# Peptides against a protein of PDB entry 3S8F: the designs that were tried, part 163

Target 1, 157 residues: chain A of PDB entry 3S8F
Amino acid sequence: VLTLFVAVPSLMTAFTVAASLEFAGRLRGGRGLFGWIRALPWDNPAFVAPVLGLLGFIPGGAGGIVNASFTLDYVVHNTAWVPGHFHLQVASLVTLTAMGSLYWLLPNLTGKPISDAQRRLGLAVVWLWFLGMMIMAVGLHWAGLLNVPRRAYIAQV
Target 2, 166 residues: chain B of PDB entry 3S8F
Amino acid sequence: DEHKAHKAILAYEKGWLAFSLAMLFVFIALIAYTLATHTAGVIPAGKLERVDPTTVRQEGPWADPAQAVVQTGPNQYTVYVLAFAFGYQPNPIEVPQGAEIVFKITSPDVIHGFHVEGTNINVEVLPGEVSTVRYTFKRPGEYRIICNQYCGLGHQNMFGTIVVKE

## One batch from the design tools (peptide; made by RFdiffusion4, then SolubleMPNN)

Design b2_p18_8_s3 (from b2_p18_8, 7 letters changed)
Fold by OpenDDE base, seed 4:
Structure b2_p18_8_s3 (fold): chain B 157 residues (1-157), chain C 166 residues (1-166), chain A 18 residues (1-18)
Amino acid sequence: as target 1 above (157 residues)
Amino acid sequence: as target 2 above (166 residues)
Amino acid sequence: SLLEQFLAFLAAAFLAAE
């Protein structure tokens, strides 16, 4: 039970980032409850990538609460659910953040801006990565709930 | 510049913090709901039971696989199972249908898994600790035990069988 | 835009699945 309280600072951090995004969107002219989202720089892979990582982190974070629960962990522990959680936390959030960092860092380090073609390619990469990762993660979580074991080449279902 | 931005962000943080707390409540509620509706299969945690992994094969209830299944009462059994590199003992585990089975599982070597297909039995087995799981098999037949914790080169082939007799 | 990008890539995925 006490372990679940780790969710408090985690959520605080997550939504602090969201607050920063809202501020940025509103500075860019976004208005209303959701208009600030549209105003964010979705044409920049350096921005899109980590944001998509955050989106993937939401179900992953929820899963973290599940995994941290003694009773619920009994259901999902060492099933395909666990790698599903990892792929959301590491292969989505961390990886996409790294991708986004590269799209910003490399142009700055080299002093050469990325071309429009490279920008579009970058957007394609991060969106496809996100989509594929979400599909795989959903599949892994689903399989886990069906009691497919982790670290096994065979399963009942 | 930066200070102004931080102050503005702080204003939004108040709302998002409230939202985060609300979401926390939602998650707790979901956990509570899950427990309320799906607690039938939840095994309560017991007290930690320890055993010496260096002697568990030579002495004690795990030493003789022929005596691993112990009747403790009417329609109640305790099964002392060893998970080792790379298999389970006894194998097969034979138990009667409808009986309440208490599995006491430990390891003489490294950490293993004990995942019984067709059931909700899924525990890690640590050397020096005894994992206790209570289960009643409602259907006769064979249930495969799978190691779902990497334990070495033979991990992928580490299987056991529980035979439930009518 | 966010929606346009998302829809475009969903469409691409759909077409690739056929």
Scores: peptide ipSAE 0.007, ipTM 0.752, DockQ to the pose 0.025
Fold by OpenDDE base, seed 1:
Structure b2_p18_8_s3 (fold): chain B 157 residues (1-157), chain C 166 residues (1-166), chain A 18 residues (1-18)
Amino acid sequence: as target 1 above (157 residues)
Amino acid sequence: as target 2 above (166 residues)
Amino acid sequence: SLLEQFLAFLAAAFLAAE
């Protein structure tokens, strides 16, 4: 149980980012408990992508705590649960952050701004990616709880 | 303005930090609750038992598959299982229905998995260590053993069978 | 907009769930 305190730095980082988002949203005119969310630049794939990654990281992080628990890990270890966790952490947060960074970096490196069409396409890509990742992650976690083994092409279920 | 902004940021950070800590305690509480209410299926970890992987095939309880199943008491058995590249021995493992089975599993080569379908038996098998799992099969039939830890080119084909006899 | 994106997300999720 004490191992759970290892999650403190990660949680602090995550919620510090959330705090930054709230501050940014409020600077952009958002008010109230949730108005700041709407005020964020959701029309920019460079922003949307990493934020969606953060959203995927929430259940992934919670799962990480589960995986770090000696007793609970016995249930989920080396099942499909683990790939589900990894895909939330790496294929969601890290990948979407990289995608978002690319949407910012390439225009700056080339000196050419992205077109409106490219912007819209980018938004579609990151949202579809996020959706796919969430579906897959839920499926993998579910399969893991049904004792579907990791690294095996065959399962009881 | 800069000072005001700094104070505002600190306020938000403090708030979210508090929320973070609260969530941490919620998680701890949930784990504690789970442990308190769902302990029936938990197989406690035993003491670390070590073996020499270089000699485990030649001498000792794992050396002869024909002697792998040892009756240790009335309706109690110990099964010495080797997980190796790429299979299990003995194979099949034959045990009586309703008997308390203690699996002693080790590896002579690399890390393997020991995942028994239809059960909660799921352990990693490390060379030099003995994994101990206690289980009672209530239903007769065949239970497939699956290697769920990558162990080489033949990993995907590494299966075993436990036959539970009436 | 955020709303449009969210609605699109929900629509996609609904279709994927079937």
Scores: peptide ipSAE 0.009, ipTM 0.768, DockQ to the pose 0.028
Fold by OpenDDE base, seed 3:
Structure b2_p18_8_s3 (fold): chain B 157 residues (1-157), chain C 166 residues (1-166), chain A 18 residues (1-18)
Amino acid sequence: as target 1 above (157 residues)
Amino acid sequence: as target 2 above (166 residues)
Amino acid sequence: SLLEQFLAFLAAAFLAAE
């Protein structure tokens, strides 16, 4: 029970980010319970990338609680479940945030805005990355639950 | 207006805080549900048992693979297993079907894995510590042991076999 | 747009699932 309390600060951080997003969306003219989401700048890969990373990080965080639980960790430890968790935490959030930061940083460094073609390409890259990462993560978690071992080229299934 | 913006942010934070707390309870509930439905087969951590990895090959119950399988009761056995670079000892491990097997696993060199296919046996093996796993094989046949912890250049080829006899 | 991106995402997912 005490171990699970470690999730409280993380959730507090998460709601702050979510609150910031809602506030931003409403500042952009979003109305209603969900209208603020549509109002966010989904045409900007610098925004879309880290947001998709956050979305992937949510189930990853849940997995973190599982991995930190003594009894549940016994089930998933050193199975494909663990790489699945890593790909949600590192290869999704961290990587997508890095991608997003690049889409912001390069225009600022060069002093030139990205072209529309570059913007669209960036969006395609970010969404494709997210899609691929989610497929891989789901597959790895599923394989892990089927007791597929980590760090082995062979599996019982 | 900075003040108005601040109040608005606080209002949103309160809403999301409530959601966060709700999610916390959902996570706890999910964990509880998982434990309630999958409690069978859970092997709790036992008392810490230590061994000297520098002498484990020369003396003690792990020294002779021919003496690795010890009958401790009418239907109970203890198997002293060494995980080393790069294999397992004894290999194969021969045990009878239906018997309660207590695996005592340690390593003379580096950290290894002990993952038995077809079972829920999956533990790390640390030099200087003895991993204890209890399992009863209901089906006869061969069960492959896989090292799932990187242990060196030959890690990918580190396999063992448990032979369950009728 | 968000809708277009989401639809494209679904389309890609569908194609990847087959």
Scores: peptide ipSAE 0.007, ipTM 0.760, DockQ to the pose 0.028
Fold by OpenDDE base, seed 2:
Structure b2_p18_8_s3 (fold): chain B 157 residues (1-157), chain C 166 residues (1-166), chain A 18 residues (1-18)
Amino acid sequence: as target 1 above (157 residues)
Amino acid sequence: as target 2 above (166 residues)
Amino acid sequence: SLLEQFLAFLAAAFLAAE
């Protein structure tokens, strides 16, 4: 299966990114096992958004392995579980990364930094987006396990 | 300085790679545990079977809905079901409670879904192929069949019914 | 700060759960 084939390299890449974050945090003065996390620039939506996307991608990646498993796929295939997986992968990681990129790109293109108000608004947007996506994803996965089909407007549950 | 930084990065990468391997084993173990303890789910039945979708309506076991339910044993039946745009035949499908039912499902037109509410029956139906599902209905009543694979403008209205008697 | 954002996140989650 293609998914299982790329799972290991993808995990390696993800943890390499984590290593980069640890290094960055420690360069910013973070100490200890987890102190480097606090030292990261959490006041910057251009940073927060992609990181939240990565966090959402973790359960999504696990779900990808489930979806690619023949026996487990019999349970989840064409149920609400699948859209739940999509929303974690696309609407969380990809979308939040795009949002983060925007918060970097616009100031760069205009030559002017975003205002403090815009920065705070940006932080609110990405956190709220992440929250909403996590709620929806959990709900969809739960519904999927209850055999709620996808692409159906009615279901017995 | 650059060398020192590079060495530090490498150390972090090694640590995280070790962690990644550990997590990989955890995930594999969890999947294995789930599979080992999971007692519910669809059990694939039968072998790969092909059929001509262009003639399936005219000849063969799917041609006559009135003869779609075939008793193959004292408490065993085979049901030949067509999923088409936009419905199922026979409709309703009538089967006895407690009998082992083998569904032989195919399509004369496009790909469809065969999702039976209240059961773990959930398969895709491909033209030219026969989907085989084995199930025993333990409770009498009506079970709705839902198409969960987009098949056209009438997809959302594509429903069938299985009536379990006695 | 991270803590402030997290607390705000929790507050939002609480409100969403109600």
Scores: peptide ipSAE 0.013, ipTM 0.719, DockQ to the pose 0.027

Design b2_p18_8_s4 (from b2_p18_8, 8 letters changed)
Fold by OpenDDE base, seed 1:
Structure b2_p18_8_s4 (fold): chain B 157 residues (1-157), chain C 166 residues (1-166), chain A 18 residues (1-18)
Amino acid sequence: as target 1 above (157 residues)
Amino acid sequence: as target 2 above (166 residues)
Amino acid sequence: DLLEKFLAFLAAAFEAAL
């Protein structure tokens, strides 16, 4: 149970980022409890990608708490649950953040803005990536709960 | 404007931090609930037992696969299992149905896994340490042992079998 | 030089892929 306190800094970081997003959304004219979300620049892949990464990181972070719990880890350790977890953390958050960073960085480095077509394609890519990651992650977590072993080509289910 | 912005940011941060703390308590509650409702499936950690991986094959209870299954009571057995590159011994492990089996598992070489298909037995096996798992097989049949920890080139083929006899 | 080459590669890949 004490392991949960280790998650406090990560939670604080996550929610400070969320606070920043809320502030940004409100600056862009969003109002109310959820209106600020719609006001965020969802037309920019450089923004959307890391935000989707953050969204994937939420269940991943919760899973991290589970994985670090002595008792709960007994259930999930070395099952498909574990790769499900780090695919959310690495393939979602880290990778999407990298993608988003590139959508900002490369245009700035080259001095050439992205075209509208590139922008739309970028949005499609990051959304599809996110969707794929979520499907895979849910599947792996589900399989893990069904005691599908990690690092094996066979399973009981 | 700067001061107003600063105050606004702080207000949002405080709100989200409060939410964070609330979620922390939810997680604690969920863990507590899980422990309370799933206690039957929890195997308490035993005392750390150590062995010398360099001699475990030559001496001691793991040395002879033919003597690996030891009856310790009327319906109780201890099974001394070696996980090695790349297999398990004894193989098969033969135990009676309905008996309480204490598996004592160690490795002479590298870290392995011991995942018994169809059961909740899933432990890592470390050289120099003894993993202890208690289980009662209610149904006869064959249960496959799977190595779920990478242990080398033959890892993917590292399997064992537990045969539960009526 | 290596960094510049890497950045150039990334830029080229980005332009080609998008």
Scores: peptide ipSAE 0.017, ipTM 0.766, DockQ to the pose 0.014
Fold by OpenDDE base, seed 5:
Structure b2_p18_8_s4 (fold): chain B 157 residues (1-157), chain C 166 residues (1-166), chain A 18 residues (1-18)
Amino acid sequence: as target 1 above (157 residues)
Amino acid sequence: as target 2 above (166 residues)
Amino acid sequence: DLLEKFLAFLAAAFEAAL
């Protein structure tokens, strides 16, 4: 009940953010149906990190609905699927948003802009984090569907 | 100006909201697909049954592991299983191949898991409640029971065995 | 105010750490 209750506001927020991103991209010169995406500031880790988090949150959110379904939960409950869901929601969205926030916050707090080297390093960090998290999440979800148990060090598969 | 910007934002928002409705149908389809492909052999929830966890070891159908397997019909059995810190009773659980087995599982102490490898049997076991699971073992052999709910220091070593006899 | 002082403290701490 709680998950379904928050699902609608969450979806509204997600698509509102997407609308804002499209608007921003078009203001930056992006054209066409998808050209605005390329126009977004992908050179800024403070931008890239939370956006990657949002991308990871999409399948995680879908998984949340699955977990909240009485019939579907039977398949995935207490399997590796659940940790996979957690890592998409917490270790991807929340963590990447926090990381991105730091790339904005620290320069503003110190009054010192990040160097170009630090910027590039930041981009590498958030992209590598995202990639690793996606690999792990896909693996955990797949393992869960194969009935690999949660909170166990052994499995038949 | 503010009005122009507002109007532009609304236009994009309208488009994305329309897209969101389309995606909603996609998600419903994905859920339906998951149900269709992964819910084979789903065990429906049984009637909620209560038991006193403080006396379950002393009296009743769970008290004697030698009497835990009860034949209820020509090819039907009820197995009264205790999940406890840290193991299962009886252990092993011996049942015939091809028989319909009704597991009645409860705990005298804390919450445990009852996950039988090679099957879709996967339930939480709560003290004071009886979990009911119905399953038919088609293949003979040994099936390991795994606790998939953290229950203390010995959780990782909490295993049981179901022996399916020909 | 207290918030500004706290922020200044944080800023100084981060400057020292970076």
Scores: peptide ipSAE 0.016, ipTM 0.729, DockQ to the pose 0.013
Fold by OpenDDE base, seed 4:
Structure b2_p18_8_s4 (fold): chain B 157 residues (1-157), chain C 166 residues (1-166), chain A 18 residues (1-18)
Amino acid sequence: as target 1 above (157 residues)
Amino acid sequence: as target 2 above (166 residues)
Amino acid sequence: DLLEKFLAFLAAAFEAAL
């Protein structure tokens, strides 16, 4: 029970970031309940990458609550579910944030802006990474629920 | 400036905090749903039982694989299992169909896994700690035990068998 | 077969995403 209380500050932190995004979108001219989302700079891989990381982190965070539950952890522990969770947390949020930071950092360090071609390539990379990671994560979670063991080359299913 | 922006962000935080709270309850509901649909997978928490891994092979209930299956009552058994690098003992584990089996699992060396295919039995096995799992096999046959915790170079080949007899 | 199901899922997801 106490472990599950960690979900409270985590969610608070996550959605305060969302509040920052809403503010940014509204500053950029977005209006209404969802118009601020469209107004965000979706043409910039330095922005898109970490945001996609955050989106991937949502189901990962939900999984974190599951994994932190004594009763539910019994079901999923050391199954393919766990790698699924890890790939959302590390290979999605952390990795995409790192990718995004790179798209910002390198131009600043070199003093050279990225070309339009590099920008488009960057967008393609982060979107494809996100898509692939989501597919992989869903598959791993699915396999885990089917009792596929972690760290094994065989499975009953 | 940044300070003005931060103050403006605070105007949205109340709504997002409310949303976060709502999502918290959604997740709790999902947990409740999962528990309701997978109650058979829930095992009760027990008192931590300890054992000396340096002597567990020489003395005590794990020392003799031939005496590992102990009848504790009518249609009730306790099975003392060792997970070691790289296998299980006894192997095979023979138990009656329909009997209530209490597995007492420990390790003399390193951390292992005890994952029984076709069942919800899936626990880590720590040296110095006894893992307890209660299960009733309804179907006769062979059930493979898989180590799902990395334990060394032979980890991938570490298997055991439970034979459920009619 | 889990592999077949997963591959089918991947194929469907890929087609839906492109």
Scores: peptide ipSAE 0.019, ipTM 0.744, DockQ to the pose 0.024
Fold by OpenDDE base, seed 3:
Structure b2_p18_8_s4 (fold): chain B 157 residues (1-157), chain C 166 residues (1-166), chain A 18 residues (1-18)
Amino acid sequence: as target 1 above (157 residues)
Amino acid sequence: as target 2 above (166 residues)
Amino acid sequence: DLLEKFLAFLAAAFEAAL
């Protein structure tokens, strides 16, 4: 029970981020329950990347609760499930945030805005990265549930 | 403007807070459901059993692979397994079908894995500690043991076999 | 000057990558 309560501060942090996104979307003219989402700057890879990272981090966080559970961890420990969790937490959120930060930082540091072509390419990169990470993560989690071992080149399935 | 913005943010935070709390309960419920429906094969936490890794090869129940399989009762066996760089002993491990097997696994050197394919047996093996796993093989045949914890240059080739006899 | 050179390098790398 105490271990699960560790998730409470994380959730509180998450809702603050979500609230900030909703507020930002509404400031940009978003209306209704979901209209604020469409109003967010989805044309900016510096925004899209970390947001996609956050989306991947949510199921990863759920997996974190599983991994932290003594009983459930026995089921998933040292299976492909664990790398799946890592790819959501590190290769998704952290990496995409870094990518997004780069798309913001370099133009600001150099004083030169990115071209439209660079912007479109950036969007393609982050979306493709996210898609690839989601496919791989789902596959790894699925394999883990099928008892595919971690750190082995061979599996029973 | 600042006060209006602050008030708006607070309103959104309240909504998302409620959602977050709801999700917390959903997660707890899902865990509870999973535990309630999938309790079979769960190994409960027990008392820590210790062994001296420096002498485990020379004395005690792990010292002789020929004596590793011990019948402890009718249709009950204890198997003393060593995971080492880079293999398992005894190898193969021979046990009867349908018997309750208690694996007592330890390591004389570094941390290894003990993952038995086709089963839910999957534990880390630490030097100085004894891992205990209880399992009953319902099907005869060969079950591969895989090391799923990196243990050195030969890790990828570290395999064992459990032979379940009719 | 060193900072400017580094920034220029980053800019060039960015342009090459995107």
Scores: peptide ipSAE 0.018, ipTM 0.758, DockQ to the pose 0.013

